Peptides against a protein of PDB entry 3OGK. Designs and how they scored, part 180

Target 1, 307 residues: chain A of PDB entry 3OGK
Amino acid sequence: ATPDRLSRRFPNLRSLKLKGKPRAAMFNLIPENWGGYVTPWVTEISNNLRQLKSVHFRRMIVSDLDLDRLAKARADDLETLKLDKCSGFTTDGLLSIVTHCRKIKTLLMEESSFSEKDGKWLHELAQHNTSLEVLNFYMTEFAKISPKDLETIARNCRSLVSVKVGDFEILELVGFFKAAANLEEFCGGSLNEDIGMPEKYMNLVFPRKLCRLGLSYMGPNEMPILFPFAAQIRKLDLLYALLETEDHCTLIQKCPNLEVLETRNVIGDRGLEVLAQYCKQLKRLRIERGADEQGMEDEEGLVSQRG

## One batch from the design tools (peptide; made by RFdiffusion4, then SolubleMPNN)

Design b1_p25_5_s2 (from b1_p25_5, 13 letters changed)
Fold by OpenDDE base, seed 2:
Structure b1_p25_5_s2 (fold): chain B 307 residues (1-307), chain A 25 residues (1-25)
Amino acid sequence: as target 1 above (307 residues)
Amino acid sequence: SEKRELLRKNLRNRKEGPLFEYEAP
């Protein structure tokens, strides 16, 4: 569909989701000359879609100018912005969004590629937003943002329920976890081994309502930090955990209310058997190929055709 | 670090799609 046709057909559109790189069958529906750029859509949004509250771009090229135009056009009416696997923008574009859209509830840039100029966007968000419910920059590389700003967001946004972050050291997020009283979902961070302090994470206090979790680089030594609330876990993201087959079995047995599991092939047939035995409420299972497929010493660390 | 390399590899694999996906109706 073309932007102009969309606005004419749906002038009161509240939610827009655009997917770049359509499947072959849908390729003819997108003009080739658009090249996956959001620019013509942002122009149409700015001019004709005055009721639009939610924007989701997936696999699109987004410039800072596009973000600036969108921000100014929708301002506090914009509740959701998802830059899902997008590219072409910098943190200046993000700054424009959070500066002008102060009532934004969902901000996502998961797996997006961008140039990081500074951490001002997160600081601005922390200083002025009280509406945020979902913040997601999972699988991104930010080096200039402050965990203190994340803590401030948690303190000021009482409806904050889901936060996914990049490579923050988990110990730097202690203040954030204490402030995020209503947090239900957390993914990301970084667990780092310290031979001199093997129990450095054992005293971590997680939000009481936490039930969807994915800690990056969690190994068997860190896994016990989940045990006190494992029974309330409903979703686990183990894609970036450093758990072997046996570790999966151990953790799964402690999560009888698990509904969603995302993991790597390392779970193996054994892990799947344990999952079937102990997780009767399982609704979704996703298994991806992992880097551990190369050089696997444990033959059980593979999901066979039987599994 | 080895951990970071693992993460990068996993990201690449994710682009290729899941090995297995189940969703209950």
Scores: peptide ipSAE 0.158, ipTM 0.826, DockQ to the pose 0.536
Fold by OpenDDE base, seed 4:
Parts: structure tokens; C-alpha cells; sequence
Structure b1_p25_5_s2 (fold): chain B 307 residues (1-307), chain A 25 residues (1-25)
């Protein structure tokens, strides 16, 4: 479909999702010549889609100019922006979005590639937004944003229910977790082993409503921090956890209400058996190939075709 | 560093799609 055809057919469109081609070679690479630019669509949105409140770009090339145009065109009417696996923009584009769209409820840039100029976008969001419900920059690498701004967002956005972040040290998010009283979902962060303080995470306090969780780099030593509320966990993202097969079994047994599990092949047939035994409410299961398959001496760390 | 490398490898694997995916109706 072309942008002009879309606007003619649906002048009152409220939600738009555009999907680019799957990335072929490298992570976050989009072929240059396949036409995956959002520019013509943003132009059409700006001119003709006056009721659009939700925009989802998946695997598209998005420039700062595109974001600026979108931001100014939709302003406080924009409730959802998802830059899903997109590329081509900088944090200036994000700044424009949060500056002009002060009532945005969902902001996602999961797995997007961008040039990071500064952390102003998150600061601006923290200073002015009170509507945010979902913030997701999972699987991104920010070096210039502040955990304090995330805490401020949590304090000011009482409807904040889902936050997925990059590689913040989890202890830097203590204030965030304390402030995010209604948070139901958290993914990301970084658990870092410290030989001198093996229990440094044991006193970490999570929001009381937390039930969807994915802590990056969580190993068996950190896993016990989940045990106090494991029974309320409904979704686990273990794709980036450092759990072996037996660790999976241990954790799964403690999560009888698990509905969604995402993990790597390291769960093994044994882990799947345990999952079937203990998680009777399971609705979704996703297993990906992990890097651990290449070096695993443990034969149990593989999901067979029989599993 | 090792953890980050593992993450990168997993990200690369995501491009190939899941090994197994189940969704209950």
C-alpha cells in the first residue's frame, strides 16, 4: 500500500503499523535500497491523518526529521510511538518526540539502532510527562541517560505499568523501583557479579505488583531475589539470563502461575518437562538459540525435536 | 564483558527467529 492510498481509504485512522523487511545480515541493519523509509508515511500522517494517535514502525528507517515532523504534526494527540527495530535517528529525534508529545503514553524504541548524542530526551520526558504507561528501550545501549530521570518518570507517571530498559546497573534503579508503585513489568537492567559482594542484590526491593520480568544477566546467584514473589510471576524473559538447565528447572518450579516464558535452548528437554509439570497456565513459550549451545558440555542444555 | 558478548550473540540469533514458539489459543 502507498501512503496516499491509506489516507484516502482511512482518513480517520487512529492506529498505524508499518513493517519493513526482515533484517538479513547484521543486527539493526536495514537494506538501503528496499524503500523502508518512513518519510513518505510521516508526510502523509502530517497532512492527512489528523486522528492518528498510535504509530508503530517496525524495521524502518526513521530520521530525526521524520520524528520531528511526526511530533509537531500530532503533538499531544500522539499516545503511542513504537520505533521497533528501527534505525537512522539520533537522540535528537527522541527529544523532539518527548518535547512535543507531552501526553505520550507508550514510547518504544526496542532493538532500535541510533546515534546517542546526549540524555536530554529522557530528562525532558522526566520533566514534563505524567501520562506515560509504557516505556521500552529494551535491547538498546544508552550511555548518556540517567537512572535518576527514570526515577522521576516513575514518580510523576502514576499509570506507569511497564518499563523495559537497557543496561542500567540494577542497583542504580533502586530509587526507580521504589517510586514505580504500579509497575507490573520490568525488563532489562544489568546484574553484575561482584566477587567481593556476592549477595549485593539480595536486598533489592521490587514493586509489589511486578509480575512480568526479565532481568538481564541474571545468574543462579541472583535468581533467588525472585523467589519471594515467584508465585506472582506471569511472564519471564530469560533470553538474556545466565541460567543453565537446572537453574531453569529451579525457577520454573517456583512460578506456578507463569503464562509466558521466553528463553534460550539451554532450558533443554528437562526444563520443558518441568515447565509442563508446574506451569499449567502457560500460554506462550518462545525458545531461541543461545550462544551457550556452542560451548555446552552439558548434553541436557538442548531442546530436541522430541521436546 | 562476557555477559555483553552473550547478549550480542543472542541478539544475532533473534534474527533467525525462534527455535520453537508456542501460543495457546
Amino acid sequence: as target 1 above (307 residues)
Amino acid sequence: SEKRELLRKNLRNRKEGPLFEYEAP
Scores: peptide ipSAE 0.168, ipTM 0.818, DockQ to the pose 0.581; fails the geometry check
Fold by OpenDDE base, seed 1:
Structure b1_p25_5_s2 (fold): chain B 307 residues (1-307), chain A 25 residues (1-25)
Amino acid sequence: as target 1 above (307 residues)
Amino acid sequence: SEKRELLRKNLRNRKEGPLFEYEAP
């Protein structure tokens, strides 16, 4: 459907999801001529979709001007913005969103590519937002944002339940974890090996309700930090963990309540057997190809059709 | 770092979709 047709048919639309590469069923609804730009849709939102509170752009081109227009048009009525695998914007666009949409509950930029000018957007969010429930900039490359702002967000947003971040050193997030009392999900960060301090992460205290997590670069030496609460883990994201097949087996065996697992092919048939044996509550399994497949001579690290 | 390179490679693979995906009813 064209934006104008959508607004005419659904003037009270509350939620909009646009995909740059629609599935076959949606292909007839999105003209190929849109080129993946959100601009025509943002124009229509600004003019005619006054009840819209949730926007999800997936694999779209989004400019700072688009974000600014959207922010001003929806203001505090915007509850959800998901820039999922989008491109074309800078942190100025994000700043506009958080400046004008002070009651935003979900802000997602997962796997989006952008130009980073500064960390002001996260600071502004920290200073003015108390409504945030979900913050997700997983698999992004922010270098100018402050972990202190993340801590402030956790302190001020009592309903904050899910946070996914980029490459923050995990030890810099100690204050964040302490403040995020209701946090249920955390993904990202950076675990860095230190030969001089092999146990530097062992005293890390996680939020008590944490049950969905994915620590980036977690290796077998860091994995034991999960063991005290492994029984309460319901979702694991191991896509960016540095675990071998045997490490997977060890961890999975300690997570009997696991419902969702995302990992790489390194889990192998052996890991899948262990998963089937110990994780009877499993609802979703996702296995992706890993970069480690090219280097691992070990036949055990491959998922076969038998697994 | 080798870790970051691995992450980048995994991101590329993720764009191609999962090797296997299961969702229970």
Scores: peptide ipSAE 0.153, ipTM 0.828, DockQ to the pose 0.532
Fold by OpenDDE base, seed 3:
Structure b1_p25_5_s2 (fold): chain B 307 residues (1-307), chain A 25 residues (1-25)
Amino acid sequence: as target 1 above (307 residues)
Amino acid sequence: SEKRELLRKNLRNRKEGPLFEYEAP
């Protein structure tokens, strides 16, 4: 579909999702830039899609100018922006979005590639937004944003239910967790082992409603921090956890209400058996390839075709 | 360093898609 055709057919469109790069493009089967620029769509949104509240760009090229135009065109009518695996923008573009779209409820830039100029976008969001429900910059590398701004967002946005972050030290998020009273989902952060303080994470207090979780770099030493509320966990993202097969088994046994599991091949056939035995409410299972595949030495850490 | 490398590898693998995906009815 072309932007103009979409506008003519659906002038009152409220939600738009665009996918620019099929997976085949990653294998050089399709040109990388094929249908990848959002510019024509942003132009059409600005001119003709006056009811649009939700925009989802997946694997597209998005410039700061595109974001600025979108922000100004939709302003407080924009409720959702998802830059899913996008590229081509800087934090200036994000700043424009949060400056002009003060009622935004969902802001996602998961796995997007960008140039980071400063942390002003998150600060601006913290200063002016009270509507945010979902904030997701999972698997991104922001180095200039402040965990204090995240805490402020949690304090001011009472409907905040899902937050996914990059490499924040988890201990820097103590204030955030305390403020985020309605948080149901958290992914990301960074758990860092300290030989001198093996229990440094054991006193972490998570939001009471937390039931969807994915802590990056969580190893077997940190895993026990989940045990007090493991029974209420509905979704686990273990893609970036440092758990072996046995650790998976241990954790899964403690999560009888688990509905969604995302993990790596390291779960193994044994882990899958344990999952089937203890997680009767499982709705979704995603197994991805991980670094574990290179270590062919541990046969137990592989999912076979039998499993 | 090893943790970061693992993360990067997982990111790459995620782009390629899952090895296995189950959706219950």
Scores: peptide ipSAE 0.156, ipTM 0.824, DockQ to the pose 0.608

Design b1_p25_5_s3 (from b1_p25_5, 12 letters changed)
Fold by OpenDDE base, seed 1:
Structure b1_p25_5_s3 (fold): chain B 307 residues (1-307), chain A 25 residues (1-25)
Amino acid sequence: as target 1 above (307 residues)
Amino acid sequence: SERRKRLDDVLRNRKSGPLLEYEAP
């Protein structure tokens, strides 16, 4: 559908999801010539979709001007913004969103590419938002944001249940985890090896309700930090973990209540067998292809059609 | 870090899309 056709048909639309690369079934609905720019849609939202609360752009080009227009048009009525694998904006656009949309509940920019000017957007969010439920900048590169602002968000947003971050050192998030009393999901961070202090992460205290987890760079030495609460884990994201096949087997057998697993082909047929044996509540499994070193050396690290 | 480099190397060669996707009914 064109933006104008959408607004005419659904003037009271509350949720909009746009995909820059639609599935084949959706090609008839989105002209190919739109180039993936959100601008025409943002214009239509601003003018004619006055009840819109949720916006999801996937694989779209989004400018700071687009974000500013959207922010001002929807203001505190905007509850959800998802910039999923988008590009073309800077942190100024994010600042506009959090400045004008003070009651935003879900802010996602997972796998988006942007220019980072400063960390003001996260600071502004920390200072003024108390409504946030989901914050997701997983697989993004922020170098100028502060873990302290994340802690402030956790303290002020009592309904915060899901946080996915980039490359924060996990030890810098101790204050965040302590403050995030209702957090159920955490993904990202950075686990870094320290030869002089191999146990530096063993005293990490996670939120008591944490049941969906994905720690980046988690290797077999850090994996034991999950064991005390492995039985309550419902979702694991191991896509960015440094676990071999045997490590997968070790972890999976400790997670009998696992419902969702996302990992690489390094799990192997052996890991899948263990998964089938121990995880009877599994609802979703996603295995991605990765060039795991052991997958090239040992047949055990490959998922076959038989597994 | 060496870990990051290793993971980056793994992910650089990562093919888009799942090898396997299962969703229980």
Scores: peptide ipSAE 0.169, ipTM 0.827, DockQ to the pose 0.501
Fold by OpenDDE base, seed 4:
Structure b1_p25_5_s3 (fold): chain B 307 residues (1-307), chain A 25 residues (1-25)
Amino acid sequence: as target 1 above (307 residues)
Amino acid sequence: SERRKRLDDVLRNRKSGPLLEYEAP
């Protein structure tokens, strides 16, 4: 459906999800001429969708002007913005969103590509938002944002339950974890090997309610930091972990309440056997193909068709 | 870091889509 058709049919729409590269079934909903730009949709939102609280753009082109228009049009009525695998904007657009939408609860930019000008958007969010529940810039490359702003967000947003970040050094997030008392989900960060300090992460204190976790670059030396609360873990994202098959087996055995596992083929048939044995509450399993198939000399690290 | 490089190499070679996706009813 065209934006105008949508607004005419559903003037009271509260939630909108758009996919720029729709599967074949959705092709009839997006005019070919729009090339995946959100601009016509933002125009329609601004003019005719006055009750819209949630916007999800997936694989769309989003400009700073689009974000600015959306921000000003929806202001504090905007509760959710998801820029899922989007491109075309800069941190100026993000700044506009957080400046005007001060009651935003969910802000997602996962896997989006953008130009980073500064870290002001996160600072502004930290200074003025108290409503945030979900912050997700997982698989993004922010280099100019401050972990202190993330800590401030955690202190000010008491309903903050899920945070997914890029390449923050985990030790820089100690203050964040201390402040994020209600945090249930954390993904991202960066675990960096230090040959001189192999146990540098062992004293990390995680939020008490943390049960959904994905630490980037987590290897077997860092994995033990999870053991004190492994029985509490319900979701593991190991897509960006540096665990081998045996490491998977070790960790999985310690997570009897695991409900969701996302990992790469490195888990192998052995890891799947261990998973079946120890994780009786498993609800979802996702195994992605990594380069692990080409690099594993040992047959044990491959998920076979028999498994 | 060497770790990051290794992981980046692994991730770049990821094929589109999951090898296996299971959802319990």
Scores: peptide ipSAE 0.174, ipTM 0.827, DockQ to the pose 0.512; fails the geometry check
Fold by OpenDDE base, seed 2:
Structure b1_p25_5_s3 (fold): chain B 307 residues (1-307), chain A 25 residues (1-25)
Amino acid sequence: as target 1 above (307 residues)
Amino acid sequence: SERRKRLDDVLRNRKSGPLLEYEAP
């Protein structure tokens, strides 16, 4: 579909999702000259899609100019922006979005690649937004943003329910977790081993409503921090955890209300058996192939065709 | 960190896409 055809057909469109790199069958429907750039779509949004509140770009090329145009065109009417696996922008583009779209509820940049100039975009968001419900920059590398701004967002945005972050040290997020009283989902962060302080994370207090969780670099020594609320966990993202097969079994047994599990093949057939035994409410299971086999002597970390 | 390095090594060798995806009706 072309942008002009879309606006003519659906002038009152409220939600738009564009996917780059369509399957071969859909390739003929997208002009080759569009190259996955959002520019012509942003132009059409700015001119003709005045009711648009939600924009989702997946695997698209997005420039700072595109973001600036979108921000100014939609302003406080923009409720959702998802830059899902996008590229081509910098933090200046993000700054424009949060400066002009002060009532944004969902901001996602998961797995996007960008040039980081500064942390001003998160600071601006913290200073002016009170509407945010979902913030997601999972699997991104921000080095110039402040955990204090994340805490400020949590204090000011009472409807904040889902936050996914990059490589923040979890201990720097203590203030954030205390402020985020309605948080239901958290993914990311960084758990770092300290031989001199084996219990440095044991006193970590999570939001009371937390039920969807994925802690990066969580090993068996840190896993016990979940045990006090394991019964309320509904979703686990263990993709970036450092758990072996036995650790998976231990954790899964403590999560009888688990509905969604995402992990690597290290769960093994044994972990799948335990999952089937203890997690009767399971709705979704995703197992990704990790190179867990190259370093583990134990054959137990493999999902076979029998499982 | 050693943990990050280990995980990065694991993730770099990941094949694209899930091995198994189950969704209950």
Scores: peptide ipSAE 0.163, ipTM 0.822, DockQ to the pose 0.501; fails the geometry check
Fold by OpenDDE base, seed 3:
Structure b1_p25_5_s3 (fold): chain B 307 residues (1-307), chain A 25 residues (1-25)
Amino acid sequence: as target 1 above (307 residues)
Amino acid sequence: SERRKRLDDVLRNRKSGPLLEYEAP
């Protein structure tokens, strides 16, 4: 569909989701005029889609100019922006979004590739937004943003329920967790093993409503931090955990209310058996193929075709 | 850390798409 046809057919469109070609196709000489650029759509949004509140770009090329145009065109009417696996922008584009769209509720840039100039976008968001419900920059590499701004967001945004971050040291997020009283979902961070401080993370206090969780680099030594509230966990993202098959079994047994599990094939047939035995409310299971297969000589850590 | 490096290696070698996807009706 062309942007102009969409606006003519649906002038009152509130939500738009655009999907670009899979990344494998991006390595081929994509003609410059390929539908992978959001520019024509942003132009159409600006001119003709005046009711649009939600924009989701997936695997699209998004420039700072596109973001700036979108931001100015929709301003406080923009409630949701998802840059899902997008590329071509910098943090200046993000700054424009948060500067002009002060009532944004959902901001996602998960797995997007961008040039990081500074942390001003998160600071601006912290200073002016009180509406944020979902913040997701999972699997991104922000090095210039401040955990303090995240804490400020948590304090100011009372409806904040889901936050997914990059490689923040979890201890730097203590203030954030304390402030985020209504947080239900947290993913990301970085758990760093310290041989000199084996209990480094044992005193972490999570938000009381936390039930969807994915801690990056969580190993068996850190896993016990979940045990006090494991019974309330409904979703686990273990894609970036350092858990072996037995660790999966241990954790799963403690999560009888688990509804969603995302993990790697390291869970093995044994982990799947344990999951079936203990997690009777399971609604969704996703198992990714990791390099775990190449290093695990032991057959027990592989999901067989029979499972 | 060695731990992080190991995980990064695992993640970089991830094949596209799930091995298994289950959704309960």
Scores: peptide ipSAE 0.159, ipTM 0.822, DockQ to the pose 0.566

